# Designs tried in a protein design run: peptides against a protein of PDB entry 5EG6. Part 30

Target 1, 151 residues: chain A of PDB entry 5EG6
Amino acid sequence: RLRSQTVSTRYLHVEGGNFHASSQQWGAFYIHLLDDDESEGEEFTVRDGYIHYGQTVKLVCSVTGMALPRLIIRKVDKQTALLDADDPVSQLHKCAFYLKDTERMYLCLSQERIIQFQATPCPKEQNKEMINDGASWTIISTDKAEYTFYE

## One batch from the design tools (peptide; aimed at target 1 T45 L99)

Design b1_p23_2_s3 (made by RFdiffusion4, then SolubleMPNN; from b1_p23_2, 12 letters changed)
Fold by OpenDDE base, seed 3:
Parts: structure tokens; C-alpha cells; sequence
Structure b1_p23_2_s3 (fold): chain B 151 residues (1-151), chain A 23 residues (1-23)
């Protein structure tokens, strides 16, 4: 289970003042739990408690302080993001980051770039959206404020 | 087909400031 804490995630990294992707690097980030009605901005209120799928989070680079837009962390099942999962986030399991207030846009790795990629609805399963492999992320909890892992 | 786009720069924080919720 995760709380508002430091985490490491593969690929996602900040370099040269921009988010980018590296298959050989694990970036160090703070994952902060937000209230569902928290507005976008430089400042945000961090909530206590375990992070559950479906909740709003902020990813902040532990080194630079740069942050991505508000994200909704969602559970991944194979190549689909689950829309109704609300159990505690599992470490070492793949998750997806829905960009809040978008039309099914998910944080996605495309070669060396970090982009948003639109998920495809599943007609037969309204509780699922089909995502590509680049939209699946692995999170590892860490007690280190700044930790960079190289393969 | 699904679309892809850059993350809007205005939505990226250059200096995020987390604030602890009042106890």
C-alpha cells in the first residue's frame, strides 16, 4: 500500500528542465494524495491516508520540484485501465495515470518522450479502457527522498 | 484512431509546493 510518500518509477525522469523517458533510469518522485476537488496549481493540499485507485495524485520530481498535472491513478489489468477499481494501490503492480479532466488521456511513454495518449473505450466492458503498454507504469515505494536507479 | 499530444506546459509546475492538510 502507498501513502503520500516518495516513490521510484521506471522511465519517467526530469532532465534539462523537462520530463523525458529513459529505459535505463528510474526517476525519484513524491506521490501526493489530493482531494478529489483540489484545483490545479503550483500549490496543493496533501491529504493523509493510503492511496486508492481512482484517487487524485500529484507526481513531483524529488530533485527539481517539477510536477505533472493532476492525475487519477487507475488499476491496470493487462492492456486495460480499470475505471471502477478503488482498492489500495499495490506496489510493483502496473498502474495508469489518467490526466484529470481530459477525454481519456493517459500519461504515456512514447520513445523518449512523455506525452498523453487517448485510451479506447471498451464497448463490451464499460468499466475498462484500452491503453497501450506505454501507458502502464510501475511504482516502487522508497524511503529515500532522492533516489536514482540506473540499469 | 486514438490521439496523442504533448502535455500542456501551463499544466506543468516548475516549483510544486505541497501543503500539509491541517490537523
Amino acid sequence: as target 1 above (151 residues)
Amino acid sequence: PPLSRDIPEELISRNAKPIKAPK
Scores: peptide ipSAE 0.635, ipTM 0.916, DockQ to the pose 0.930
OpenDDE base, seeds 1, 2, 4, 5: peptide ipSAE 0.600, 0.606, 0.638, 0.609; ipTM 0.909, 0.904, 0.916, 0.908; seeds 2, 4 fail the geometry check

Design b1_p23_2_s4 (made by RFdiffusion4, then SolubleMPNN; from b1_p23_2, 14 letters changed)
Fold by OpenDDE base, seed 2:
Structure b1_p23_2_s4 (fold): chain B 151 residues (1-151), chain A 23 residues (1-23)
Amino acid sequence: as target 1 above (151 residues)
Amino acid sequence: MPYQSEIPESLISKNAKPKKAAK
């Protein structure tokens, strides 16, 4: 299970004062659990407890302190993000990061860039949104940083 | 093609300040 802690994720990192994508690097970030009503800002209140899908989180670069906008961490099933999953986040599964208060925008890597990518609605499955591969992320806690993942 | 764009710079914090919740 995942809690507010330091994590490692592939591709996402900070370079030259900006978020950047690299297939050769694993970035180190703090993932912070926020309350659902926490406002956007440089300063934010961190909540204790295990992180569940559907909750609001902040990703902060452990090196630079740069942070992405508030995100809702969502469970990924194949090529879709699940909108109603609320179980504890599993490090064994990929996840997606919905940019809070947007129209289906998800954190996405595109070549060397970090962007927001709009998910496509699933007409037959209203509890799912179709995302591309670049919008699915693998995260591990730092206590498991010794593990190596392959493409 | 689905819509895509850069993340607004105004939403990115240069120096995040996490604080503990009051008990």
Scores: peptide ipSAE 0.641, ipTM 0.921, DockQ to the pose 0.900
OpenDDE base, seeds 1, 3, 4, 5: peptide ipSAE 0.634, 0.636, 0.637, 0.634; ipTM 0.920, 0.920, 0.920, 0.919

Design b1_p23_3 (made by RFdiffusion4)
Pose (drawn by RFdiffusion4):
Structure b1_p23_3 (pose): chain A 148 residues (1-2, 6-151), chain P 23 residues (1-23)
Amino acid sequence: RLTVSTRYLHVEGGNFHASSQQWGAFYIHLLDDDESEGEEFTVRDGYIHYGQTVKLVCSVTGMALPRLIIRKVDKQTALLDADDPVSQLHKCAFYLKDTERMYLCLSQERIIQFQATPCPKEQNKEMINDGASWTIISTDKAEYTFYE
Amino acid sequence: SEAFAARSGPIPWHHHATPHPKP
C-alpha cells in the first residue's frame, strides 16, 4: 500500500507482477542459511522468523523468486537484527540474498529489485523504497463442485 | 530518473522450481 494504491504480488504471463486486480497465493518455505540458489532446493519445517532465508513459490504456476531474507519493517526501514516470528498482517521486506542491499520492490505493476539506503548511526537498519514494504497474511480456499 | 535507474533493476526468478523436503 502506497487504499487506492493497493497492489498484490501475482504471477501472470510468465512474470511476477504487482496486480491491482488479482492476488496470488504463495508457498513460503524456510531454507537453511547455507542453501544455495537454484531451480532445485531443500526446504525445512518450522515457523518463519525474521532474518531467515525463504523461497516464495506460486501455488498456481509453480514459479519462484530468488532466495529472500524476510525482514521486519518499522515505518520505512528494514530491521536486519529482528528475529521474532513472522505474524499475520505484519509489514515485511524481502532482501534478495547475496545482493548489494537489493529488495523486492514494485514500480506500479512491475516487480523489480531496488537498493536500500544504509542508515547513518543505526547500521542494523536500512532505508527501503515505499514499494519494498509488503504486508503478509495466510490464505485459504473453499471449493465446491457440482454438475446437472 | 538517473538515480532511480542506478538503484533498480530486473529481478530474476525460476520457472521450474522444485522444493525437496529436508528429512

Design b1_p23_3_s1 (made by RFdiffusion4, then SolubleMPNN; from b1_p23_3, 12 letters changed)
Fold by OpenDDE base, seed 3:
Structure b1_p23_3_s1 (fold): chain B 151 residues (1-151), chain A 23 residues (1-23)
Amino acid sequence: as target 1 above (151 residues)
Amino acid sequence: SSEFAARSRDLPFYKNAKPIPAP
């Protein structure tokens, strides 16, 4: 199970003062659990406990301190993000990061860039949104805050 | 593609994150 801790994610990397995509690198990040009502900003209150799908998190680069906006971590099923999953986040299971308070925008890999990409509603399944492959992420728990892996 | 571009946006970020431990 995942707690507020350091993690490694493939592709997501910080280089040159910005977020960057690398197929050969695993970035090191802190994943912080937030309250659902936590406001956006540079400062945020970290909460204790295991991270569940549907909860609000912050990803902070362990090396540079650069951070993404508040994200809701969602469970991925094939090409869809699940909106109602609330079980504990599973390590190595693909997940999606919904940018909180956006119109279905998800953290997405696009060639060498990290962008936000709009998911498509699933008409037949209200609890799912269709995402592309670039919006599926793998998280690996780590004990080292500044661990970086190169393929 | 045009569809991909239309559904894409730049990603905002913060340069200095300040995590505060819960009391």
Scores: peptide ipSAE 0.497, ipTM 0.902, DockQ to the pose 0.917
OpenDDE base, seeds 1, 2, 4, 5: peptide ipSAE 0.276, 0.282, 0.288, 0.306; ipTM 0.692, 0.709, 0.712, 0.707

Design b1_p23_3_s2 (made by RFdiffusion4, then SolubleMPNN; from b1_p23_3, 12 letters changed)
Fold by OpenDDE base, seed 5:
Structure b1_p23_3_s2 (fold): chain B 151 residues (1-151), chain A 23 residues (1-23)
Amino acid sequence: as target 1 above (151 residues)
Amino acid sequence: MEEFLARSGDLPYYKNAKPIKKP
C-alpha cells in the first residue's frame, strides 16, 4: 500500500528546471493524494490516507519543488492502463500516470526525454487504454533501503 | 497550463508547488 509520501521512480528526475530521464538515476518525488474534484493549480489541498488506483495525485520533486499537473494514477496490465481499477496502489505493480482532463495523455519516457504519450482506446475493452512501455512506471517508497520489483 | 496541453509531447509543470493539508 502507498500513502501520501516521498517516493522514488526510475528514469524520472528534475535537472536544470526541467524533467529529464536517466537510465541510471532515480528521481525522488512526493506523491500527494488529492480529492477527485480538486482544481488544477499551483496550490492544492492534500488528503491523508492510502492511495488507490483511479485517484488524483500530485507529484512534486523533493529536490526542486517542481510539480506536474494533476495526475490520475492507474493500474497497468501489460500494455494497458486500467480505467476502473480502484484497489490500493502496490509498489509491486507498474502504474501509469494519466494527465487529468486530457485526451488520454500519459506521462511517458521516450529516449532520454519525458513526454506526454497519447494512449489509444482498447478496441474490445472500454475499461482499458493501450499504452507503451515508456508510460509504465515503477514507484518505490524511499523508506525502503532494498527493493525487488517483479514484472 | 492549457497552452502546454495544446502542444504534442510537451510537459507542463509548476515551478513552485504549494501543498495544503486539509484541517
Scores: peptide ipSAE 0.249, ipTM 0.678, DockQ to the pose 0.439
OpenDDE base, seeds 1, 2, 3, 4: peptide ipSAE 0.231, 0.235, 0.183, 0.209; ipTM 0.699, 0.699, 0.651, 0.685

Design b1_p23_3_s3 (made by RFdiffusion4, then SolubleMPNN; from b1_p23_3, 12 letters changed)
Fold by OpenDDE base, seed 4:
Structure b1_p23_3_s3 (fold): chain B 151 residues (1-151), chain A 23 residues (1-23)
Amino acid sequence: as target 1 above (151 residues)
Amino acid sequence: MADFLARSGDLPFYKNAKPIPKP
């Protein structure tokens, strides 16, 4: 189970005042759980608790304090993001970060940059949309916390 | 705000994020 805490992910890090990607570098970020109705802005109210798929989160660089826009963390099934999954986030599974209030834009690794990538709707599965490999992320907690595995 | 968030390309960001604990 994932909660509001400091996490790391490969490729994503802040350098030179911007988000960059490297296969050899891991960035440390604090993932904040937000209310679903939290507005976008420099300041945001955070809540405690275990993070579930479908919830709104903020990623803040632990070093620079830079933050991405509000994201919805979504479960990944193969090469698709699940739109209706709501179970607790597992560090053992990949996830996708949907940029909230966009047209299917996801946080994506492209070459050495972090970009917005537009997912493609799944014609036969309305609860899924297709993402590329660069939009699939692994989260590793950097804090000591109890972890529960879910089947 | 919507146009800023919805544009394609490089991700927009905030230079000075300020998380506030929920009271």
Scores: peptide ipSAE 0.181, ipTM 0.651, DockQ to the pose 0.452
OpenDDE base, seeds 1, 2, 3, 5: peptide ipSAE 0.177, 0.153, 0.148, 0.151; ipTM 0.664, 0.668, 0.692, 0.665; seed 3 fails the geometry check

Design b1_p23_3_s4 (made by RFdiffusion4, then SolubleMPNN; from b1_p23_3, 13 letters changed)
Fold by OpenDDE base, seed 4:
Structure b1_p23_3_s4 (fold): chain B 151 residues (1-151), chain A 23 residues (1-23)
Amino acid sequence: as target 1 above (151 residues)
Amino acid sequence: MEEFLARSRDLPYYKNAKPIPAP
């Protein structure tokens, strides 16, 4: 299970003061669990415990200290983000990061850029939103500050 | 391309995160 800890994810990387995508350079981030009512800002209160889907988290670059806005980590089923899943986050499955308080914006890989990309509502399944492949992330626990992958 | 651009936004970020330990 995932807790507030250092994690690594492929593609997401910070360099030169910007978030960018790299297939070889894995960024090391600390994922912080927040309360659902935690306000947006540079400062935030971290909570202990296992992270569940639907909870609010902060991703902070372990090297630079750069952070993304508050995110809701959501379970991914194929090419859809599940809106009502609340079980513990599994490192064996992909997840999506919804930018909290946005109109279905998700953290997304687009070529060499990291952007927010708007999901499409699923007409027949109210508990799902359609996301692209770039919005599906694999995260692994790590004690390393950086991880490099070579193909 | 038009669809992609319409659904895309720049990613805001914070330069310095300041996590406060759990009480």
Scores: peptide ipSAE 0.501, ipTM 0.900, DockQ to the pose 0.932
OpenDDE base, seeds 1, 2, 3, 5: peptide ipSAE 0.498, 0.294, 0.207, 0.495; ipTM 0.899, 0.706, 0.644, 0.897

Design b1_p23_4 (made by RFdiffusion4)
Pose (drawn by RFdiffusion4):
Structure b1_p23_4 (pose): chain A 148 residues (1-2, 6-151), chain P 23 residues (1-23)
Amino acid sequence: RLTVSTRYLHVEGGNFHASSQQWGAFYIHLLDDDESEGEEFTVRDGYIHYGQTVKLVCSVTGMALPRLIIRKVDKQTALLDADDPVSQLHKCAFYLKDTERMYLCLSQERIIQFQATPCPKEQNKEMINDGASWTIISTDKAEYTFYE
Amino acid sequence: SHRTMKAANDPAQVQTAMENAAE
């Protein structure tokens, strides 16, 4: 959110995009700290905590973003030292692992990476673009099937 | 517990597309 500004992470046309009309449901998988990038990867059980490495995989298309470090957001900053459990409707940032402070970010409908600004005296914090702050919530679905 | 999975794409290509789109 930048209420009219609300956009959702979604996959269509073979790309991740920030949609104003549809939202995707993504599996969030915990990865070990030393797992490497690839089409194939190992996931682990457990509750998601800030600072942990995760893979987001579209439940519909199966496509996935690169490894991300989920980080807690305070106003406009990513807190790199935060390690408590990720909770419903928390604001989060996703650092693209092994990059120069690049975060998952939207530019209107486009999903891009955007570099964070290091903080002056508080070096456990990084300033992030408004499009790099994401609210997380668990999802569910009900299905009914009938025929005449 | 641990298990291995496979993505339906190459995430490295997704990152490259994001990098190019940021130009």

Design b1_p23_4_s1 (made by RFdiffusion4, then SolubleMPNN; from b1_p23_4, 12 letters changed)
Fold by OpenDDE base, seed 4:
Structure b1_p23_4_s1 (fold): chain B 151 residues (1-151), chain A 23 residues (1-23)
Amino acid sequence: as target 1 above (151 residues)
Amino acid sequence: GSRTLRAANDPAAVLEQMLAASQ
């Protein structure tokens, strides 16, 4: 027997110096566009332009300043992350955050925890990786009601 | 560029928040 998957609403949030998946508080983050060859570190140069899928970004908590490692923001299609999508990131898009320079590790929520989830290659589609539901994030901009993410 | 971002696992909840904020 198959049982429907029911998941409570969870928000990406920082508390107590840790990223977590909150049921109550919705964190606001700065998403900074980086050059593809930007090195990891607290100091980084923000690149001009709109944020597109496939690009390298830094997520920084607007309150605490805590940051995640460099990420590649990828478009999600159903249960897969697209490796070659390059259109602009937009409101209400489902996206996945690939941890750059890892073996297919993605930012993922599991209950209240933020973890890394290893995607599985798609045997028939080399431009896709299979992710779980927890690695698929619905995103919005907090400062403007615009379709795409501008600087 | 730089933008603000919120991320959640529930599209319906996200949409609800967007609609509420736009009112």
Scores: peptide ipSAE 0.559, ipTM 0.889, DockQ to the pose 0.060
OpenDDE base, seeds 1, 2, 3, 5: peptide ipSAE 0.023, 0.551, 0.029, 0.036; ipTM 0.478, 0.890, 0.545, 0.575; seed 2 fails the geometry check

Design b1_p23_4_s2 (made by RFdiffusion4, then SolubleMPNN; from b1_p23_4, 11 letters changed)
Fold by OpenDDE base, seed 2:
Structure b1_p23_4_s2 (fold): chain B 151 residues (1-151), chain A 23 residues (1-23)
Amino acid sequence: as target 1 above (151 residues)
Amino acid sequence: GSRTLKAANNPAEVLKKMLEAAK
């Protein structure tokens, strides 16, 4: 299970005041649990606890302190993001980061850039959204973890 | 417990840059 802690993620980095992608390095970030009603801003309140899919999180660069906008961490099944999954986040599977309060926008890797990718609704599965491979992320706890995911 | 943190940046600017990067 994943809790508010330091994590490593491939591709995502901060350099020169910007988020960018590097395929050869694992970036170090704090993942923080937020309340669902937490507002966006430079200041935010974080909670202790285990993180579940569907919850709101903040990713903060461990080096620069730069933060991404509020995200909802979602479970990934193949090339789909699950909208209603609420089990504890697993380090055995990839996840997707929905940009909160957007129209199906997800944090996405495109070449060396970090962009928003708009997911497509699944026609016959209302609890799923179609994402691309760039919108699926691998996160690994830097703390002692029971399970670790490798691509 | 809970605590308040302050980011080194404005999240609104991050969103803007992401949109610009997609162009």
Scores: peptide ipSAE 0.539, ipTM 0.907, DockQ to the pose 0.887
OpenDDE base, seeds 1, 3, 4, 5: peptide ipSAE 0.022, 0.023, 0.025, 0.025; ipTM 0.515, 0.529, 0.540, 0.556

Design b1_p23_4_s3 (made by RFdiffusion4, then SolubleMPNN; from b1_p23_4, 12 letters changed)
Fold by OpenDDE base, seed 2:
Structure b1_p23_4_s3 (fold): chain B 151 residues (1-151), chain A 23 residues (1-23)
Amino acid sequence: as target 1 above (151 residues)
Amino acid sequence: MSRTLRAANNPAEVLKRMLEAAK
């Protein structure tokens, strides 16, 4: 299970005051649990606890303190984001980060850039949205390694 | 427990830059 803690993720990095992508680096971030009704802003309130899919989170760079906008962490199945999954986040699975209050926009890696990628609705499955590989992320706990990731 | 944190940046600026990067 993943809790509010320090995590490591490949590709996502902060340099020169900007978020960017690096294929050779693992970025260190704090992942924080927010209340669903937490407003966006420079200041935000975080909660202790285990993170579940569908919950609102904040990713904060452990070095610079730069934060991404509010995200909803979603479970990934192949190349789809699950909209209704609510089980505890597992480090065995990839995840997607929905940019909260957007029209299906997800945090996405595109070459060396971090962009918003608009997911496509799944006509046959209303509880899924199609994402690309760049919108699928792997996160690893750094303070407590419960699982091992093999790349 | 809960605590209030302050980011080093403005999230609105991040969103803006992400959109610009997608062009």
Scores: peptide ipSAE 0.564, ipTM 0.918, DockQ to the pose 0.898
OpenDDE base, seeds 1, 3, 4, 5: peptide ipSAE 0.541, 0.021, 0.563, 0.510; ipTM 0.913, 0.539, 0.917, 0.906

Design b1_p23_4_s4 (made by RFdiffusion4, then SolubleMPNN; from b1_p23_4, 11 letters changed)
Fold by OpenDDE base, seed 2:
Structure b1_p23_4_s4 (fold): chain B 151 residues (1-151), chain A 23 residues (1-23)
Amino acid sequence: as target 1 above (151 residues)
Amino acid sequence: GSRTLKAANDPAAVLKKMQELAK
């Protein structure tokens, strides 16, 4: 079993032109749904519809506009990322952000740093791969009108 | 579509913050 230590509460945040895991500041990000065939770039077309697990998304800092590479948002079950889950993204649910077109690299926090962590394949469960605690994010929608990911 | 998102570790802390945001 893959284990990691979480010392304190950390929030995804952008400061000084870098993504980091802040203990004080909780950044707000736009999550944009992309088409599966959308290419990497600063300019992209947002697809209609609400976000499901398994879909390609862009995370963009609401303050600075700094963005992460294209991600696939994946459902988390315990310490595994599910590769084939496709239900709507859930409020307060744990998720993992797979770096698209990488070999099982996921967005991960390690103390104050944001890093990429390589997940381990699950030999007996081909639809899962093992992630550490730092790659499992609890997410919320902060939409004032609708605290959901549904449209 | 597009939505706003906050992400963190520690589900208990996230829940607490969410309750504050909902006010």
Scores: peptide ipSAE 0.538, ipTM 0.890, DockQ to the pose 0.061
OpenDDE base, seeds 1, 3, 4, 5: peptide ipSAE 0.308, 0.023, 0.552, 0.257; ipTM 0.763, 0.535, 0.894, 0.757; seeds 4, 5 fail the geometry check

Design b1_p23_5 (made by RFdiffusion4)
Pose (drawn by RFdiffusion4):
Order: sequence, then C-alpha cells, then structure tokens
Structure b1_p23_5 (pose): chain A 148 residues (1-2, 6-151), chain P 23 residues (1-23)
Amino acid sequence: RLTVSTRYLHVEGGNFHASSQQWGAFYIHLLDDDESEGEEFTVRDGYIHYGQTVKLVCSVTGMALPRLIIRKVDKQTALLDADDPVSQLHKCAFYLKDTERMYLCLSQERIIQFQATPCPKEQNKEMINDGASWTIISTDKAEYTFYE
Amino acid sequence: SHTKMKASKDPNDVLETMKANAE
C-alpha cells in the first residue's frame, strides 16, 4: 500500500507482477542458511522468523522468486537484526539474498529489485523504497463442485 | 524435517526479468 494504491503479488503471463485486480497465494518455504540458488532446492519445516531465508512459490503456476531473506519493517526501514516470528498482517521486506542490498519492490504493476539505502549511525537498518514494503497474511480456500 | 522441491521455471530467469524491468 502506497487504499486506492493497494497492489498484490501475483503471477501472470509468465511473470511476477503487482496486480490491482488479482492476488496470488504463495507457498512460503523455509530454507537453511547455507542452501544455494537453483531450480531445485531443499525446504525445511518450522515457523518463519525474520532473518531466515525463504522461497516463495506460486501455488498456481509453480514459479518461484530467488532466495529471499524476510525482514521486519519499521515505518520505512528494514531491521536486519530482527528475528522474532513472522506474524499475520506484519509489514515485511524481502532482501534478495547475495545482492548489494536489493529488495523485492514494485514499480506500479512491475516487480523489480531496488537497492536499499544504508542508515547513518544505525547500521543494523537499511532504508527501503515504499514499493519494497509488503504486508503478509495466511490464506485459505473453499471449493464446491456440482453438476446438473 | 527436510524435503526436496523443484520450481516450474528457473528463478534466475525471473531475476533476469526483474533486472530488465528495472531498466
């Protein structure tokens, strides 16, 4: 959110995009700290904590973003030292692992990476673009099937 | 517990698309 500005992470046309009309449901998988990037990867059970490495995989298309470090957001900053459990409707940032402070970010409908600004005296913090702050919530679905 | 998985498309291609979009 930048209420009219609300966009959702979604996959269509073979790309991740920030949609104003539809939202995707993504599996969030914990990965070990030393797992490497690839089409194949190992996931781990447990509750998601800030600072941990995760993979987001589209439940519909199966496509995935690169490894991300989920980080807690305070106003406009990513807190790199935060390690508590990720909770419902928390604001989060996704650092693209092994990059120069690049975060998952939207530019209108486009999903891009955007570089964070290091903080002056508080070096456990990085300033992030407004499009790099994401609210997380668990999802569910009900299905009914009938025929005449 | 640990489980192996495979994505339907290479994430590196996704990243290349994101970088191209940043141009």

Design b1_p23_5_s1 (made by RFdiffusion4, then SolubleMPNN; from b1_p23_5, 13 letters changed)
Fold by OpenDDE base, seed 4:
Structure b1_p23_5_s1 (fold): chain B 151 residues (1-151), chain A 23 residues (1-23)
Amino acid sequence: as target 1 above (151 residues)
Amino acid sequence: MKRKLRASVDPAEVLEQMLEAAK
């Protein structure tokens, strides 16, 4: 399971005071767990704990302290984001980062840029949204946090 | 425990960057 901790992800990194994409680099970030009712702002309150899909998180660059807007971490099944999954986040699976309070906008890698990608509703499956590969992220723990495999 | 943190850059600025990059 994943807890509030330092993680690494491909492509996303900070350079020159901005978020950039690089196919050659891994970015180091701290993933913070927020309360569902936490407001957006430069200042935010975080709490310790294990992260579950569907929870609100903040990604903060471990070097610069730059933070992305509040995100909902969602489980990915093939090329769909699951809207109702709430099990513990697994480092073995790709995840999607929904930009909270948007109309299905997800953090996405497009070529060499980080953009917002609008997911398409899945008509036959109300609990899923269709995303592209660029909106599917792999995160790896970079600290000594406990990892548990969930079947 | 809970603690209050402060980002080095306002998330609003980060959002603006993302919107600009999407153009």
Scores: peptide ipSAE 0.332, ipTM 0.844, DockQ to the pose 0.893
OpenDDE base, seeds 1, 2, 3, 5: peptide ipSAE 0.080, 0.021, 0.032, 0.024; ipTM 0.653, 0.552, 0.540, 0.575; seed 3 fails the geometry check

Design b1_p23_5_s2 (made by RFdiffusion4, then SolubleMPNN; from b1_p23_5, 13 letters changed)
Fold by OpenDDE base, seed 3:
Structure b1_p23_5_s2 (fold): chain B 151 residues (1-151), chain A 23 residues (1-23)
Amino acid sequence: as target 1 above (151 residues)
Amino acid sequence: MKKKLRASVDPAEVLAQMLAAAQ
């Protein structure tokens, strides 16, 4: 299960306005659980507890403090995002990040670029939206010994 | 254990792009 917590990536630092990454050092970013009614902004209140699919989250870089807009984390079933799944987020399952208050826009990796991908409704399954593989993300565990943690 | 996002590309690069796109 995934809690509102710190998650890790390679260490990123900003030099001259550009991101630079270290292959041997790891930084951290946060996945924060928000209230469903939390407004958009740079300032927000984080909730404690386990993150469930369907909940609103913020991804925040611990180094730069930069944050993505509010996202709804959704469970992925093959090439579909589930709209009504509400079980705890698990590293065993792929997830999708719906851009909150958009028309089915999801964060997507396409040709090594981050884009917004518009999901297509599933006519026969109203609780699903069709996404592509690039819109499917994986949350994985990392060995603490593999990196230096920065807040 | 700590968690991290992963795609078919380096998570660090993904994060960087995501953050840049959010500006």
Scores: peptide ipSAE 0.053, ipTM 0.615, DockQ to the pose 0.071
OpenDDE base, seeds 1, 2, 4, 5: peptide ipSAE 0.026, 0.026, 0.026, 0.030; ipTM 0.568, 0.595, 0.577, 0.561; seed 5 fails the geometry check

Design b1_p23_5_s3 (made by RFdiffusion4, then SolubleMPNN; from b1_p23_5, 13 letters changed)
Fold by OpenDDE base, seed 2:
Structure b1_p23_5_s3 (fold): chain B 151 residues (1-151), chain A 23 residues (1-23)
Amino acid sequence: as target 1 above (151 residues)
Amino acid sequence: MKRKLRASVDPAEVLKQMLENAK
């Protein structure tokens, strides 16, 4: 299980006051759980607890304090993001970060840049959206925590 | 417990950067 904690991810790094991609660096971030009705802003209220897919989160650089906009963390199945998954986030699986209140925009790695990538609806599966490889993220907890594995 | 945090940069600026990166 993943809780509100410090995590590490590749290709997401803060340097020189900007978010950018680095193939050589692993960024360290706090992942915070927000209420579903939490508004966007420089200030935000976070909660303790285990994070589930579909919940709203904030990624904050552990060094600079820079934060990404509100994200919904979604489960990834191959090249698709699952819209209705609500089980606890597992480090065994890649995840996608949907930019909350956008038209299917996801946090994406493109070359050495961090961009928004618009997912394509799955015509045969309403509960899925097609994403590219750059929109699939691997996160690893860096804090002491109880680990639970999910299929 | 709930805590209020403050980002070092306005998320609107971060969003703007992401949009510029896509150009």
Scores: peptide ipSAE 0.375, ipTM 0.871, DockQ to the pose 0.906
OpenDDE base, seeds 1, 3, 4, 5: peptide ipSAE 0.346, 0.092, 0.363, 0.299; ipTM 0.858, 0.652, 0.868, 0.832

Design b1_p23_5_s4 (made by RFdiffusion4, then SolubleMPNN; from b1_p23_5, 13 letters changed)
Fold by OpenDDE base, seed 3:
Structure b1_p23_5_s4 (fold): chain B 151 residues (1-151), chain A 23 residues (1-23)
Amino acid sequence: as target 1 above (151 residues)
Amino acid sequence: MKYKMRASVDPAEVLKQMLENSL
């Protein structure tokens, strides 16, 4: 017998001064490339160029200006984050956002909340960390500042 | 360019290894 399962698709959004996961709205974010040695702060220097996996980025809400901590964008292979991928970021692939200077913490959806999820080391593959679906993101380009949709 | 970020989760799995702190 097969069990019925519910899957929820949500988008990163800023509301009330906080990041949250919305099933009805999506925020438009700038993805800024930073230098690897850039320090954490509200003010930062943006580096020019194409973003590659393994590089440090800053996600900034285009409407509110709210920003997440510095992230390292990593390529996702199935349910694992690749630690050594360095090719250009592609919208055709899922990605994970490692919170820089943490012990394997990744940006993750948890119902309506945005949380940190600790990845588990992959015992058989040192270049991979196991993440969950909520930490596997799809990046989609948009020219909208904010969009509301109904399912 | 601006981007939206999307992910899909199974509520049954959401509770695993979640931290109390929200961003």
Scores: peptide ipSAE 0.438, ipTM 0.813, DockQ to the pose 0.111
OpenDDE base, seeds 1, 2, 4, 5: peptide ipSAE 0.428, 0.433, 0.426, 0.421; ipTM 0.805, 0.792, 0.795, 0.776

